# Peptides against a protein of PDB entry 2L2L, part 8

Target 1, 42 residues: chain A of PDB entry 2L2L
Amino acid sequence: SPEERERMIKQLKEELRLEEAKLVLLKKLRQSQIQKEATAQK

## One batch from the design tools (peptide; made by RFdiffusion4, then SolubleMPNN)

Design b1_p11_1_s1 (from b1_p11_1, 7 letters changed)
Fold by OpenDDE base, seed 4:
Structure b1_p11_1_s1 (fold): chain B 42 residues (1-42), chain A 11 residues (1-11)
Amino acid sequence: as target 1 above (42 residues)
Amino acid sequence: DLEEQLRKLVE
């Protein structure tokens, strides 16, 4: 139904929002590690 | 460890 499709789209948008938030955190963690390695080699 | 930090983020 159109209503089931709208519910599915809302769920997929929320899942995408959560995965984008995780990806931002992962990029920050990766950057922190690269910085830690670069400071430990000096 | 990166892998341990990843586990804590996905849980």
Scores: peptide ipSAE 0.070, ipTM 0.653, DockQ to the pose 0.030
Fold by OpenDDE base, seed 2:
Structure b1_p11_1_s1 (fold): chain B 42 residues (1-42), chain A 11 residues (1-11)
Amino acid sequence: as target 1 above (42 residues)
Amino acid sequence: DLEEQLRKLVE
């Protein structure tokens, strides 16, 4: 039904929001690790 | 490798 499709779209949008937040965290972690390696070589 | 560790955290 159109109502079931709307519920599914809302769920997928929330999953996408959580994965985007996870990706931002992992990018910050990666950057911090690269910076630590670059500072340990000085 | 850092990139391989990050892949395993995304899976």
Scores: peptide ipSAE 0.070, ipTM 0.643, DockQ to the pose 0.031
Fold by OpenDDE base, seed 5:
Structure b1_p11_1_s1 (fold): chain B 42 residues (1-42), chain A 11 residues (1-11)
Amino acid sequence: as target 1 above (42 residues)
Amino acid sequence: DLEEQLRKLVE
C-alpha cells in the first residue's frame, strides 16, 4: 500500500541518519589512530 | 595498519 511504502521510506531515512553519524565517529577514530602512530614513530 | 583501520570503518 502507499502507507506501507511511506513507513518503509521513513524507516530507511532513520537508518541512513544513524549510519551517517556512525561514519563521522569512525572517521574521527581513524584520524586519531593515524596521529597516534605518527607520534609513536618520532 | 591502514587496511585494518579501513576494515573497522566498513564493519
Scores: peptide ipSAE 0.065, ipTM 0.636, DockQ to the pose 0.030
Fold by OpenDDE base, seed 1:
Structure b1_p11_1_s1 (fold): chain B 42 residues (1-42), chain A 11 residues (1-11)
Amino acid sequence: as target 1 above (42 residues)
Amino acid sequence: DLEEQLRKLVE
């Protein structure tokens, strides 16, 4: 139904939002690791 | 902690 399609689109948009947030956290974690390695070599 | 924030997002 159109209502089921709208619910599925809302679910997929929330999943995409959560994966985008996860990607931002992974990028910050990676940056923090690189910074820690660069400070441990001094 | 960034790792703890990531764990909570994957649960």
Scores: peptide ipSAE 0.087, ipTM 0.675, DockQ to the pose 0.036

Design b1_p11_1_s2 (from b1_p11_1, 5 letters changed)
Fold by OpenDDE base, seed 5:
Structure b1_p11_1_s2 (fold): chain B 42 residues (1-42), chain A 11 residues (1-11)
Amino acid sequence: as target 1 above (42 residues)
Amino acid sequence: DIDEKLRELVE
């Protein structure tokens, strides 16, 4: 039904928002690890 | 694990 499609689109948008937030956090973690390694080599 | 990497960022 149109109402089932609308519910599915809302769910997929929420899942996408959570995965985008997770990706930002993982990029920050990776940057912090590279910085820690660069400071340990000085 | 991705969930482990996320825990390491919050500590």
Scores: peptide ipSAE 0.053, ipTM 0.627, DockQ to the pose 0.028
Fold by OpenDDE base, seed 4:
Structure b1_p11_1_s2 (fold): chain B 42 residues (1-42), chain A 11 residues (1-11)
Amino acid sequence: as target 1 above (42 residues)
Amino acid sequence: DIDEKLRELVE
């Protein structure tokens, strides 16, 4: 139904928002590791 | 697993 499609779109938008937040966190953590490794090699 | 990669990144 149109109402089921609307509910599914809302769920997929919230899942996408959570995965985008997770991706931002992972990118920050990866950058922190590269910085720690670059400081440990000096 | 991405949650395993998250654990590896926090160490």
Scores: peptide ipSAE 0.049, ipTM 0.613, DockQ to the pose 0.026
Fold by OpenDDE base, seed 2:
Structure b1_p11_1_s2 (fold): chain B 42 residues (1-42), chain A 11 residues (1-11)
Amino acid sequence: as target 1 above (42 residues)
Amino acid sequence: DIDEKLRELVE
């Protein structure tokens, strides 16, 4: 139904928002790890 | 695990 499609689109938008937030956190983690390794090699 | 890596960022 049109209503089932709207519910599915809403769910997929929330999943996308959560996945984008996870990606930002993983990029920060990766940057922190690279910085820690670069300071341990000096 | 991705969820483990996310926990390590919050510590």
Scores: peptide ipSAE 0.053, ipTM 0.628, DockQ to the pose 0.028
Fold by OpenDDE base, seed 1:
Structure b1_p11_1_s2 (fold): chain B 42 residues (1-42), chain A 11 residues (1-11)
Amino acid sequence: as target 1 above (42 residues)
Amino acid sequence: DIDEKLRELVE
């Protein structure tokens, strides 16, 4: 139904929002790790 | 684990 599609779209948008937030945090973590490794080699 | 790495970033 149109209502089931709307509920599914809302759920997928929230899942996408959470995965985008996780991806931003993982990118920051990865950058921090690379910087720590580069500082430990000097 | 990804969720463990995320916890380590927020601490």
Scores: peptide ipSAE 0.054, ipTM 0.630, DockQ to the pose 0.028

Design b1_p11_1_s3 (from b1_p11_1, 6 letters changed)
Fold by OpenDDE base, seed 3:
Structure b1_p11_1_s3 (fold): chain B 42 residues (1-42), chain A 11 residues (1-11)
Amino acid sequence: as target 1 above (42 residues)
Amino acid sequence: DLDEKLREIVE
């Protein structure tokens, strides 16, 4: 039904938002690791 | 700060 489709779209948008937030977190952690390694080699 | 930006994502 149109109502079932709307519920599924809302769920998929929330799952996408959570995966985008997780990706931003992992990119920041990776950058911090690279910076710590570059400062330990000087 | 990295620690502040990590708090904002985990909340």
Scores: peptide ipSAE 0.041, ipTM 0.580, DockQ to the pose 0.032
Fold by OpenDDE base, seed 1:
Structure b1_p11_1_s3 (fold): chain B 42 residues (1-42), chain A 11 residues (1-11)
Amino acid sequence: as target 1 above (42 residues)
Amino acid sequence: DLDEKLREIVE
């Protein structure tokens, strides 16, 4: 159904939004780890 | 901010 396709597209857009937010968080956590390691070596 | 990015995932 066109309505089922629209619901599926909305769900996939929300899943994409959540995975993008998770990727940003993981990149910031990785950067924080690298910065902590670089400060612990001084 | 990490706390803001955690909020964006839980919402």
Scores: peptide ipSAE 0.049, ipTM 0.615, DockQ to the pose 0.042
Fold by OpenDDE base, seed 2:
Structure b1_p11_1_s3 (fold): chain B 42 residues (1-42), chain A 11 residues (1-11)
Amino acid sequence: as target 1 above (42 residues)
Amino acid sequence: DLDEKLREIVE
């Protein structure tokens, strides 16, 4: 139904928002690893 | 550990 499609679109938008937040966190953690490795090599 | 925190997020 049109109502089931609207519920599914709302769920997929929330999943996308959570995955975007996860991606931002992973990028920060990756950058912190690169910085630690670069400081351990000096 | 930072590698442990990465494992916990990817699981």
Scores: peptide ipSAE 0.040, ipTM 0.582, DockQ to the pose 0.028
Fold by OpenDDE base, seed 5:
Formats: structure tokens, sequence, C-alpha cells
Structure b1_p11_1_s3 (fold): chain B 42 residues (1-42), chain A 11 residues (1-11)
């Protein structure tokens, strides 16, 4: 139904938002690890 | 700060 499609679109938008937030988190953690390794080698 | 940037993602 049109209502089921609207619910599915809302769910997929929220899932996309959570996966984007997770990707940003993982990139920031990775960058922090690289910086810590670069400072430990000096 | 990393911890501040992590809070901004969880909010």
Amino acid sequence: as target 1 above (42 residues)
Amino acid sequence: DLDEKLREIVE
C-alpha cells in the first residue's frame, strides 16, 4: 500500500542516517589511531 | 577534540 511504502521509506532513511553516522565515527577513530602511531614513532 | 566530535555523531 502507499502507507506501507511511506513507512519503508522512513525506515530506510533512518537506517541510512545511522550508517552514515557510523561511517563518520569509524573514519575519526581510524584518523586518531594513525595520529597516535605517528606521535609514538617520534 | 576527538571525544567532542564523537558526541556530535551520537546526538
Scores: peptide ipSAE 0.044, ipTM 0.587, DockQ to the pose 0.034

Design b1_p11_1_s4 (from b1_p11_1, 6 letters changed)
Fold by OpenDDE base, seed 3:
Structure b1_p11_1_s4 (fold): chain B 42 residues (1-42), chain A 11 residues (1-11)
Amino acid sequence: as target 1 above (42 residues)
Amino acid sequence: DLDEQLRQLVE
């Protein structure tokens, strides 16, 4: 139904928002590891 | 440990 399609679109938008937030956090953690390795080699 | 935190987020 049109109502089921609208509910599915709302769910997929919330899943996309959570995956974007997860990707930002993973990029920050990866950058913090690279910085720790670069400081341990000095 | 940051390596363990990365593993838990990729699961």
Scores: peptide ipSAE 0.076, ipTM 0.669, DockQ to the pose 0.029
Fold by OpenDDE base, seed 2:
Structure b1_p11_1_s4 (fold): chain B 42 residues (1-42), chain A 11 residues (1-11)
Amino acid sequence: as target 1 above (42 residues)
Amino acid sequence: DLDEQLRQLVE
């Protein structure tokens, strides 16, 4: 139904928002680890 | 390798 499609679109938008937040966290973690490795090599 | 562990968490 059109109502089931609208519910599915709302769920997929929330999943996308959570995955975007996870991606930002993982990018910060990666950057912090690259910086630690670069400081351990000096 | 940490970059490989991070790739596996995003897949």
Scores: peptide ipSAE 0.072, ipTM 0.653, DockQ to the pose 0.032
Fold by OpenDDE base, seed 5:
Structure b1_p11_1_s4 (fold): chain B 42 residues (1-42), chain A 11 residues (1-11)
Amino acid sequence: as target 1 above (42 residues)
Amino acid sequence: DLDEQLRQLVE
């Protein structure tokens, strides 16, 4: 139904927003670890 | 291990 399609689109948009937030966190974590390794080598 | 910490966040 049109209502089922609208519910599925809303759910996929919420899942996409959570995965975008997760990707930002992972990028920050990776950067922090590269910086820790670079400071441990000095 | 960096790669292990990243895997645990992606699961």
Scores: peptide ipSAE 0.074, ipTM 0.660, DockQ to the pose 0.030
Fold by OpenDDE base, seed 4:
Structure b1_p11_1_s4 (fold): chain B 42 residues (1-42), chain A 11 residues (1-11)
Amino acid sequence: as target 1 above (42 residues)
Amino acid sequence: DLDEQLRQLVE
């Protein structure tokens, strides 16, 4: 139904928002790891 | 620790 499609679109938008937040956190973690490795080599 | 919270997101 149109209402089921609207609910599915709302769910997929929330999943996308959570995955975008996850991607930002993973990029920060990767940067922190590279910085820690670069400081441990000095 | 922020880095531990970020590790738990990778699991």
Scores: peptide ipSAE 0.074, ipTM 0.665, DockQ to the pose 0.029

Design b1_p11_3_s1 (from b1_p11_3, 6 letters changed)
Fold by OpenDDE base, seed 1:
Structure b1_p11_3_s1 (fold): chain B 42 residues (1-42), chain A 11 residues (1-11)
Amino acid sequence: as target 1 above (42 residues)
Amino acid sequence: SLREQIEKLKQ
């Protein structure tokens, strides 16, 4: 139904938002690890 | 801690 399609689109948009937020966090964590390793090697 | 780092990196 149109209502089921709308619910599915809303769910997929929320999943996309969560995956984008996760990707940003993981990139920041990775960069923070690299910076710590670089500072520990000095 | 790792937890505090995660919290600081959250938007």
Scores: peptide ipSAE 0.033, ipTM 0.491, DockQ to the pose 0.027
Fold by OpenDDE base, seed 5:
Structure b1_p11_3_s1 (fold): chain B 42 residues (1-42), chain A 11 residues (1-11)
Amino acid sequence: as target 1 above (42 residues)
Amino acid sequence: SLREQIEKLKQ
């Protein structure tokens, strides 16, 4: 149904939003690890 | 700690 399709689109948009937020977190975490390693070697 | 960093990095 059109309503089922619209619900599916909303769910997929929410999944995309959550994966994008996860990528931002992982990139920041990775950068924090690199900075910690760089400071530990000095 | 790593846990505190993760919580600070969450939006």
Scores: peptide ipSAE 0.032, ipTM 0.495, DockQ to the pose 0.027
Fold by OpenDDE base, seed 2:
Structure b1_p11_3_s1 (fold): chain B 42 residues (1-42), chain A 11 residues (1-11)
Amino acid sequence: as target 1 above (42 residues)
Amino acid sequence: SLREQIEKLKQ
C-alpha cells in the first residue's frame, strides 16, 4: 500500500536521524579519549 | 566520571 510505504519511509528517516546523532556523539567521545591520552603523555 | 563526560558531549 502507498500508506504502508509512507509509514516505512518515516520510520527509516527516524532511524537515520538517531544513527547520525549517535555517530556525532561517538566521534566526540573518541576525540575526548584521544585528547586525554595526549595530555597524559605530556 | 565517564557518565559526566558523555552528558557534557551531548550538549
Scores: peptide ipSAE 0.031, ipTM 0.486, DockQ to the pose 0.025
Fold by OpenDDE base, seed 4:
Structure b1_p11_3_s1 (fold): chain B 42 residues (1-42), chain A 11 residues (1-11)
Amino acid sequence: as target 1 above (42 residues)
Amino acid sequence: SLREQIEKLKQ
């Protein structure tokens, strides 16, 4: 139904938002690890 | 801990 389609779109938008937030976190974590390794090598 | 680092990076 149109209502089921709308609910599915809302769910997919929320999943996308969560995956984007996860990607930002993983990028920050990776950068923090690289910085920690670079400071430990000094 | 790794958990504390993750929570700090969420801010």
Scores: peptide ipSAE 0.032, ipTM 0.489, DockQ to the pose 0.026

Design b1_p11_3_s2 (from b1_p11_3, 4 letters changed)
Fold by OpenDDE base, seed 2:
Structure b1_p11_3_s2 (fold): chain B 42 residues (1-42), chain A 11 residues (1-11)
Amino acid sequence: as target 1 above (42 residues)
Amino acid sequence: KLKEQIEKLEK
C-alpha cells in the first residue's frame, strides 16, 4: 500500500541517518587516536 | 545502498 511504502521510506531514512552519525563518530575517534599518538611521541 | 533503496521507493 502507499502507507506501507511511506513507512518503509521513513525507516530507511532513519537507518541512513544513524549510519551517517556512526561514520562521523568513527572519523572523530580515528582523529583522536592520531592526535594521542602524535602527543605521546613528543 | 540505503540512498539507492530510498530513491527507488520515492519514484
Scores: peptide ipSAE 0.115, ipTM 0.743, DockQ to the pose 0.838
Fold by OpenDDE base, seed 5:
Structure b1_p11_3_s2 (fold): chain B 42 residues (1-42), chain A 11 residues (1-11)
Amino acid sequence: as target 1 above (42 residues)
Amino acid sequence: KLKEQIEKLEK
């Protein structure tokens, strides 16, 4: 159905947004770890 | 994967 296709597209777009948000968080956490290690070595 | 699935469904 066209409606089922649109629901599937909306679900996949939301999953993509959640994975992109998770990737941003993981990049921030990784950067904070590197900064903590760099400050602990000074 | 996800982007390719969205693109296949938008065509």
Scores: peptide ipSAE 0.118, ipTM 0.744, DockQ to the pose 0.816
Fold by OpenDDE base, seed 4:
Structure b1_p11_3_s2 (fold): chain B 42 residues (1-42), chain A 11 residues (1-11)
Amino acid sequence: as target 1 above (42 residues)
Amino acid sequence: KLKEQIEKLEK
């Protein structure tokens, strides 16, 4: 049904939002690790 | 995958 399709789109958009937020956090964590390693080598 | 599934359901 159109309502089932709309619910499926909303669910997939929410999953995408959560995966994008997780990816931003992991990129920040990785960058913080690289910065700590670069400061420990000075 | 997720973006392609959303785009297929919006058509």
Scores: peptide ipSAE 0.117, ipTM 0.742, DockQ to the pose 0.845
Fold by OpenDDE base, seed 1:
Structure b1_p11_3_s2 (fold): chain B 42 residues (1-42), chain A 11 residues (1-11)
Amino acid sequence: as target 1 above (42 residues)
Amino acid sequence: KLKEQIEKLEK
């Protein structure tokens, strides 16, 4: 149904939002690790 | 994958 399709689109958009937020956090963690390693080698 | 699935359902 059109309503079922709309619910599925809303669910997939929320999953995408959560995966994008997770990707931002992982990129920040990776950058923080590289910076800590670069400061520990000085 | 997710973006492509959303785009396929919006058409």
Scores: peptide ipSAE 0.117, ipTM 0.743, DockQ to the pose 0.796

Design b1_p11_3_s3 (from b1_p11_3, 6 letters changed)
Fold by OpenDDE base, seed 2:
Structure b1_p11_3_s3 (fold): chain B 42 residues (1-42), chain A 11 residues (1-11)
Amino acid sequence: as target 1 above (42 residues)
Amino acid sequence: TLRKQIEELRK
């Protein structure tokens, strides 16, 4: 039904939002690690 | 990808 497709779209959008938020966090963590290593060598 | 799955469900 149209209502079932709309529910599935909402669920997949929420999963995408959570994976994008996780990816942003992991990228920031990786960048912070690289910066800490670069500052520890100075 | 999740993006492609969302786009296919809108068709």
Scores: peptide ipSAE 0.089, ipTM 0.707, DockQ to the pose 0.806
Fold by OpenDDE base, seed 3:
Structure b1_p11_3_s3 (fold): chain B 42 residues (1-42), chain A 11 residues (1-11)
Amino acid sequence: as target 1 above (42 residues)
Amino acid sequence: TLRKQIEELRK
């Protein structure tokens, strides 16, 4: 039904939002690791 | 991708 398709679209949008948020956090963690390594080498 | 799956469900 149209209502079932709209529920599936909302769920997939929420999954995409969570994966995009996770990617931002992982990028920040990676940057923090690189900065820690660069500071330890000085 | 999730984006493509959303687009296919709208057709």
Scores: peptide ipSAE 0.087, ipTM 0.706, DockQ to the pose 0.825
Fold by OpenDDE base, seed 5:
Structure b1_p11_3_s3 (fold): chain B 42 residues (1-42), chain A 11 residues (1-11)
Amino acid sequence: as target 1 above (42 residues)
Amino acid sequence: TLRKQIEELRK
């Protein structure tokens, strides 16, 4: 059904947004770790 | 990828 296809597209778009948000968080965590290591080596 | 799956569903 075209309605089922539209629901599937909306679900996959939401999964993509959640994975993009997770990627931003992981990048921030990685950067925080690098900064912590750089401050501990001083 | 999710992006490719969304593109295939729009065809």
Scores: peptide ipSAE 0.089, ipTM 0.706, DockQ to the pose 0.816
Fold by OpenDDE base, seed 4:
Structure b1_p11_3_s3 (fold): chain B 42 residues (1-42), chain A 11 residues (1-11)
Amino acid sequence: as target 1 above (42 residues)
Amino acid sequence: TLRKQIEELRK
């Protein structure tokens, strides 16, 4: 049904939002590690 | 991908 389709779209959008937020955090963590290594070599 | 699945459900 259209209502079942809309519920599925909302669920997949929420999953995508959470995975995008996780990816941002992992990228920040990686960048912080690179910066710490670069400061430890100075 | 989730993006492709969302797009296919809108067709």
Scores: peptide ipSAE 0.089, ipTM 0.706, DockQ to the pose 0.854

Design b1_p11_3_s4 (from b1_p11_3, 3 letters changed)
Fold by OpenDDE base, seed 5:
Structure b1_p11_3_s4 (fold): chain B 42 residues (1-42), chain A 11 residues (1-11)
Amino acid sequence: as target 1 above (42 residues)
Amino acid sequence: SLREKIEELEK
């Protein structure tokens, strides 16, 4: 149905938003690890 | 991908 289709689109858009937020967090964690290693070597 | 699936459903 059109309503089921719209619910599916909204759910997939939310999943995409959550994955993008997770990627931002993982990039920050990775950068923090690099910075920690760089400061520990100085 | 999620993007492809969204685009397919939006057609």
Scores: peptide ipSAE 0.133, ipTM 0.741, DockQ to the pose 0.817
Fold by OpenDDE base, seed 1:
Structure b1_p11_3_s4 (fold): chain B 42 residues (1-42), chain A 11 residues (1-11)
Amino acid sequence: as target 1 above (42 residues)
Amino acid sequence: SLREKIEELEK
């Protein structure tokens, strides 16, 4: 049904939002690790 | 991908 399709779209959009937030966190963590290693080598 | 699935459902 169109209502089921709309619910599915909303669920997928929420999942996408959470995955993008996770990706931002992981990128910051990776960058922090790189900076930590670079500082430890100086 | 999730984006592709959303785009397919919005068509």
Scores: peptide ipSAE 0.133, ipTM 0.740, DockQ to the pose 0.882
Fold by OpenDDE base, seed 4:
Structure b1_p11_3_s4 (fold): chain B 42 residues (1-42), chain A 11 residues (1-11)
Amino acid sequence: as target 1 above (42 residues)
Amino acid sequence: SLREKIEELEK
């Protein structure tokens, strides 16, 4: 049904939002690690 | 991907 389709789209969009937020956090953590290593080598 | 699946459902 169109209502089932709309609910599925909303669920998938929420999953995507959460995965993208997680990815941003992991990228920031990775960058912090790189910066820490670069400063420790100076 | 999740994006592709969303786009397929939005057609």
Scores: peptide ipSAE 0.134, ipTM 0.741, DockQ to the pose 0.825
Fold by OpenDDE base, seed 3:
Structure b1_p11_3_s4 (fold): chain B 42 residues (1-42), chain A 11 residues (1-11)
Amino acid sequence: as target 1 above (42 residues)
Amino acid sequence: SLREKIEELEK
């Protein structure tokens, strides 16, 4: 049905939003680790 | 990808 199609679109958009948010957090964590290692070598 | 699946459903 049209209503089922719209529910599927909304669910996939939410999944994409959550994956993008997770990716941002993982990139920040990785960068923080690199910075910590760089400062510990000084 | 998730983006492609969304785009195909929006057509």
Scores: peptide ipSAE 0.134, ipTM 0.742, DockQ to the pose 0.851

Design b1_p11_4_s1
Fold by OpenDDE base, seed 5:
Parts: sequence; C-alpha cells; structure tokens
Structure b1_p11_4_s1 (fold): chain B 42 residues (1-42), chain A 11 residues (1-11)
Amino acid sequence: as target 1 above (42 residues)
Amino acid sequence: MEEARKKALEL
C-alpha cells in the first residue's frame, strides 16, 4: 500500500541517518589512529 | 534499483 511504502521510505531514511552518523564516528576514529601513529613516530 | 521500486509499489 502507499502507506506501507511511505513507512518503508521513513525507515530507510532513518537507517541512512544512523549509518551516516556511524560513518562520521569511524572517520574520527581513523583520524585519531593516524594522529596517534604520527605522534608515536616522533 | 528498478526491481526494488516495483516491490515497493506492491506494498
């Protein structure tokens, strides 16, 4: 139904938002690792 | 991509 389709679109948008937030955290973690490696080499 | 849209139209 159109209502089930709209519910599915809302769920997929929320899943996308959560995966985008997770990607930001993983990018911050990666950057922190690179910085730790760069400081451990000094 | 289009097949996922077809499945979404069956809801």
Scores: peptide ipSAE 0.041, ipTM 0.558, DockQ to the pose 0.093; fails the geometry check
Fold by OpenDDE base, seed 3:
Structure b1_p11_4_s1 (fold): chain B 42 residues (1-42), chain A 11 residues (1-11)
Amino acid sequence: as target 1 above (42 residues)
Amino acid sequence: MEEARKKALEL
């Protein structure tokens, strides 16, 4: 059904937003680790 | 369509 496809696209868009938010968090955590290592070496 | 739905839920 076209309605089933639209529901699926809405679900996949919400999952994509959650994965994008996780990716942003992981990038921030990686940056914080690099900064901690750079400050521990001084 | 149901098989594509099942595959999308396994990701």
Scores: peptide ipSAE 0.043, ipTM 0.577, DockQ to the pose 0.093
Fold by OpenDDE base, seed 1:
Structure b1_p11_4_s1 (fold): chain B 42 residues (1-42), chain A 11 residues (1-11)
Amino acid sequence: as target 1 above (42 residues)
Amino acid sequence: MEEARKKALEL
């Protein structure tokens, strides 16, 4: 039904939002690791 | 474009 399609689109948009937030956290974690390695070599 | 979304979800 059109209503079921709209519900599915809303669910997939929320899943995408959560994966984008996770990607931002992983990028921050990676940057903190690079900075830690660069400070440990001094 | 809308008809392609309707067909892709099959709901």
Scores: peptide ipSAE 0.048, ipTM 0.572, DockQ to the pose 0.093
Fold by OpenDDE base, seed 4:
Structure b1_p11_4_s1 (fold): chain B 42 residues (1-42), chain A 11 residues (1-11)
Amino acid sequence: as target 1 above (42 residues)
Amino acid sequence: MEEARKKALEL
């Protein structure tokens, strides 16, 4: 159904937004770890 | 061809 397809597209868009937010957080965490390691080696 | 249109309207 066009309505079922629209519901699935909305769900997949929300899942994508959550995974994008998680990816941004993990990238920031990784960068913070690298910076802490670089400052601990000085 | 009409059955493919019916299936596309049932999605």
Scores: peptide ipSAE 0.034, ipTM 0.474, DockQ to the pose 0.050; fails the geometry check

Design b1_p11_4_s4
Fold by OpenDDE base, seed 3:
Structure b1_p11_4_s4 (fold): chain B 42 residues (1-42), chain A 11 residues (1-11)
Amino acid sequence: as target 1 above (42 residues)
Amino acid sequence: MEEALQRAREL
């Protein structure tokens, strides 16, 4: 139904928002690891 | 693929 499609679209938008936030966190964690390795080699 | 399109039409 049109109402079930609208509910599914709202759920997928919230899932996308959470995965985008997780991706930003993982990118920051990766960058912090690279910086720690670069400082430990000095 | 066709089964996923069929499920999306039943919503």
Scores: peptide ipSAE 0.040, ipTM 0.529, DockQ to the pose 0.076; fails the geometry check
Fold by OpenDDE base, seed 2:
Structure b1_p11_4_s4 (fold): chain B 42 residues (1-42), chain A 11 residues (1-11)
Amino acid sequence: as target 1 above (42 residues)
Amino acid sequence: MEEALQRAREL
């Protein structure tokens, strides 16, 4: 139905938003680890 | 592709 399609589109948009937020967090965490390793070697 | 279009029509 049109209403089921609209619900599915809303769910997929929320899943995409959560995976994008997770990817940004993992990139920041990785960068913080690299910076900590570079400061611990001095 | 056709199966995905069929699933989208059943919603």
Scores: peptide ipSAE 0.042, ipTM 0.537, DockQ to the pose 0.084; fails the geometry check
Fold by OpenDDE base, seed 4:
Structure b1_p11_4_s4 (fold): chain B 42 residues (1-42), chain A 11 residues (1-11)
Amino acid sequence: as target 1 above (42 residues)
Amino acid sequence: MEEALQRAREL
């Protein structure tokens, strides 16, 4: 139904938003690790 | 592709 499609689209958009937020956090964590390694080698 | 469009119409 149109209502079931709308519910599914809303759910998939929320799942995408959460995975995008997780990807940003993992990228920041990775960058912080690289910076810590680069400062520990000086 | 047609099967995925058919499933999307049944929602």
Scores: peptide ipSAE 0.043, ipTM 0.525, DockQ to the pose 0.080; fails the geometry check
Fold by OpenDDE base, seed 1:
Structure b1_p11_4_s4 (fold): chain B 42 residues (1-42), chain A 11 residues (1-11)
Amino acid sequence: as target 1 above (42 residues)
Amino acid sequence: MEEALQRAREL
C-alpha cells in the first residue's frame, strides 16, 4: 500500500542516518588512533 | 534488483 511504502521509506531513511553517523564516528576514531601513534613514535 | 522492485509493488 502507499502507507506501507511511506513507512518503509521513513525506516530506510533513519537506518541511513544511523549508518552515516557511525561512519563519521569510526573515521574520527581511526584518525585519532593514527595521530596518537604518530606522536608516540617521536 | 527485480526482486526488490517486486517487493516494493506489494507494499
Scores: peptide ipSAE 0.043, ipTM 0.554, DockQ to the pose 0.086; fails the geometry check

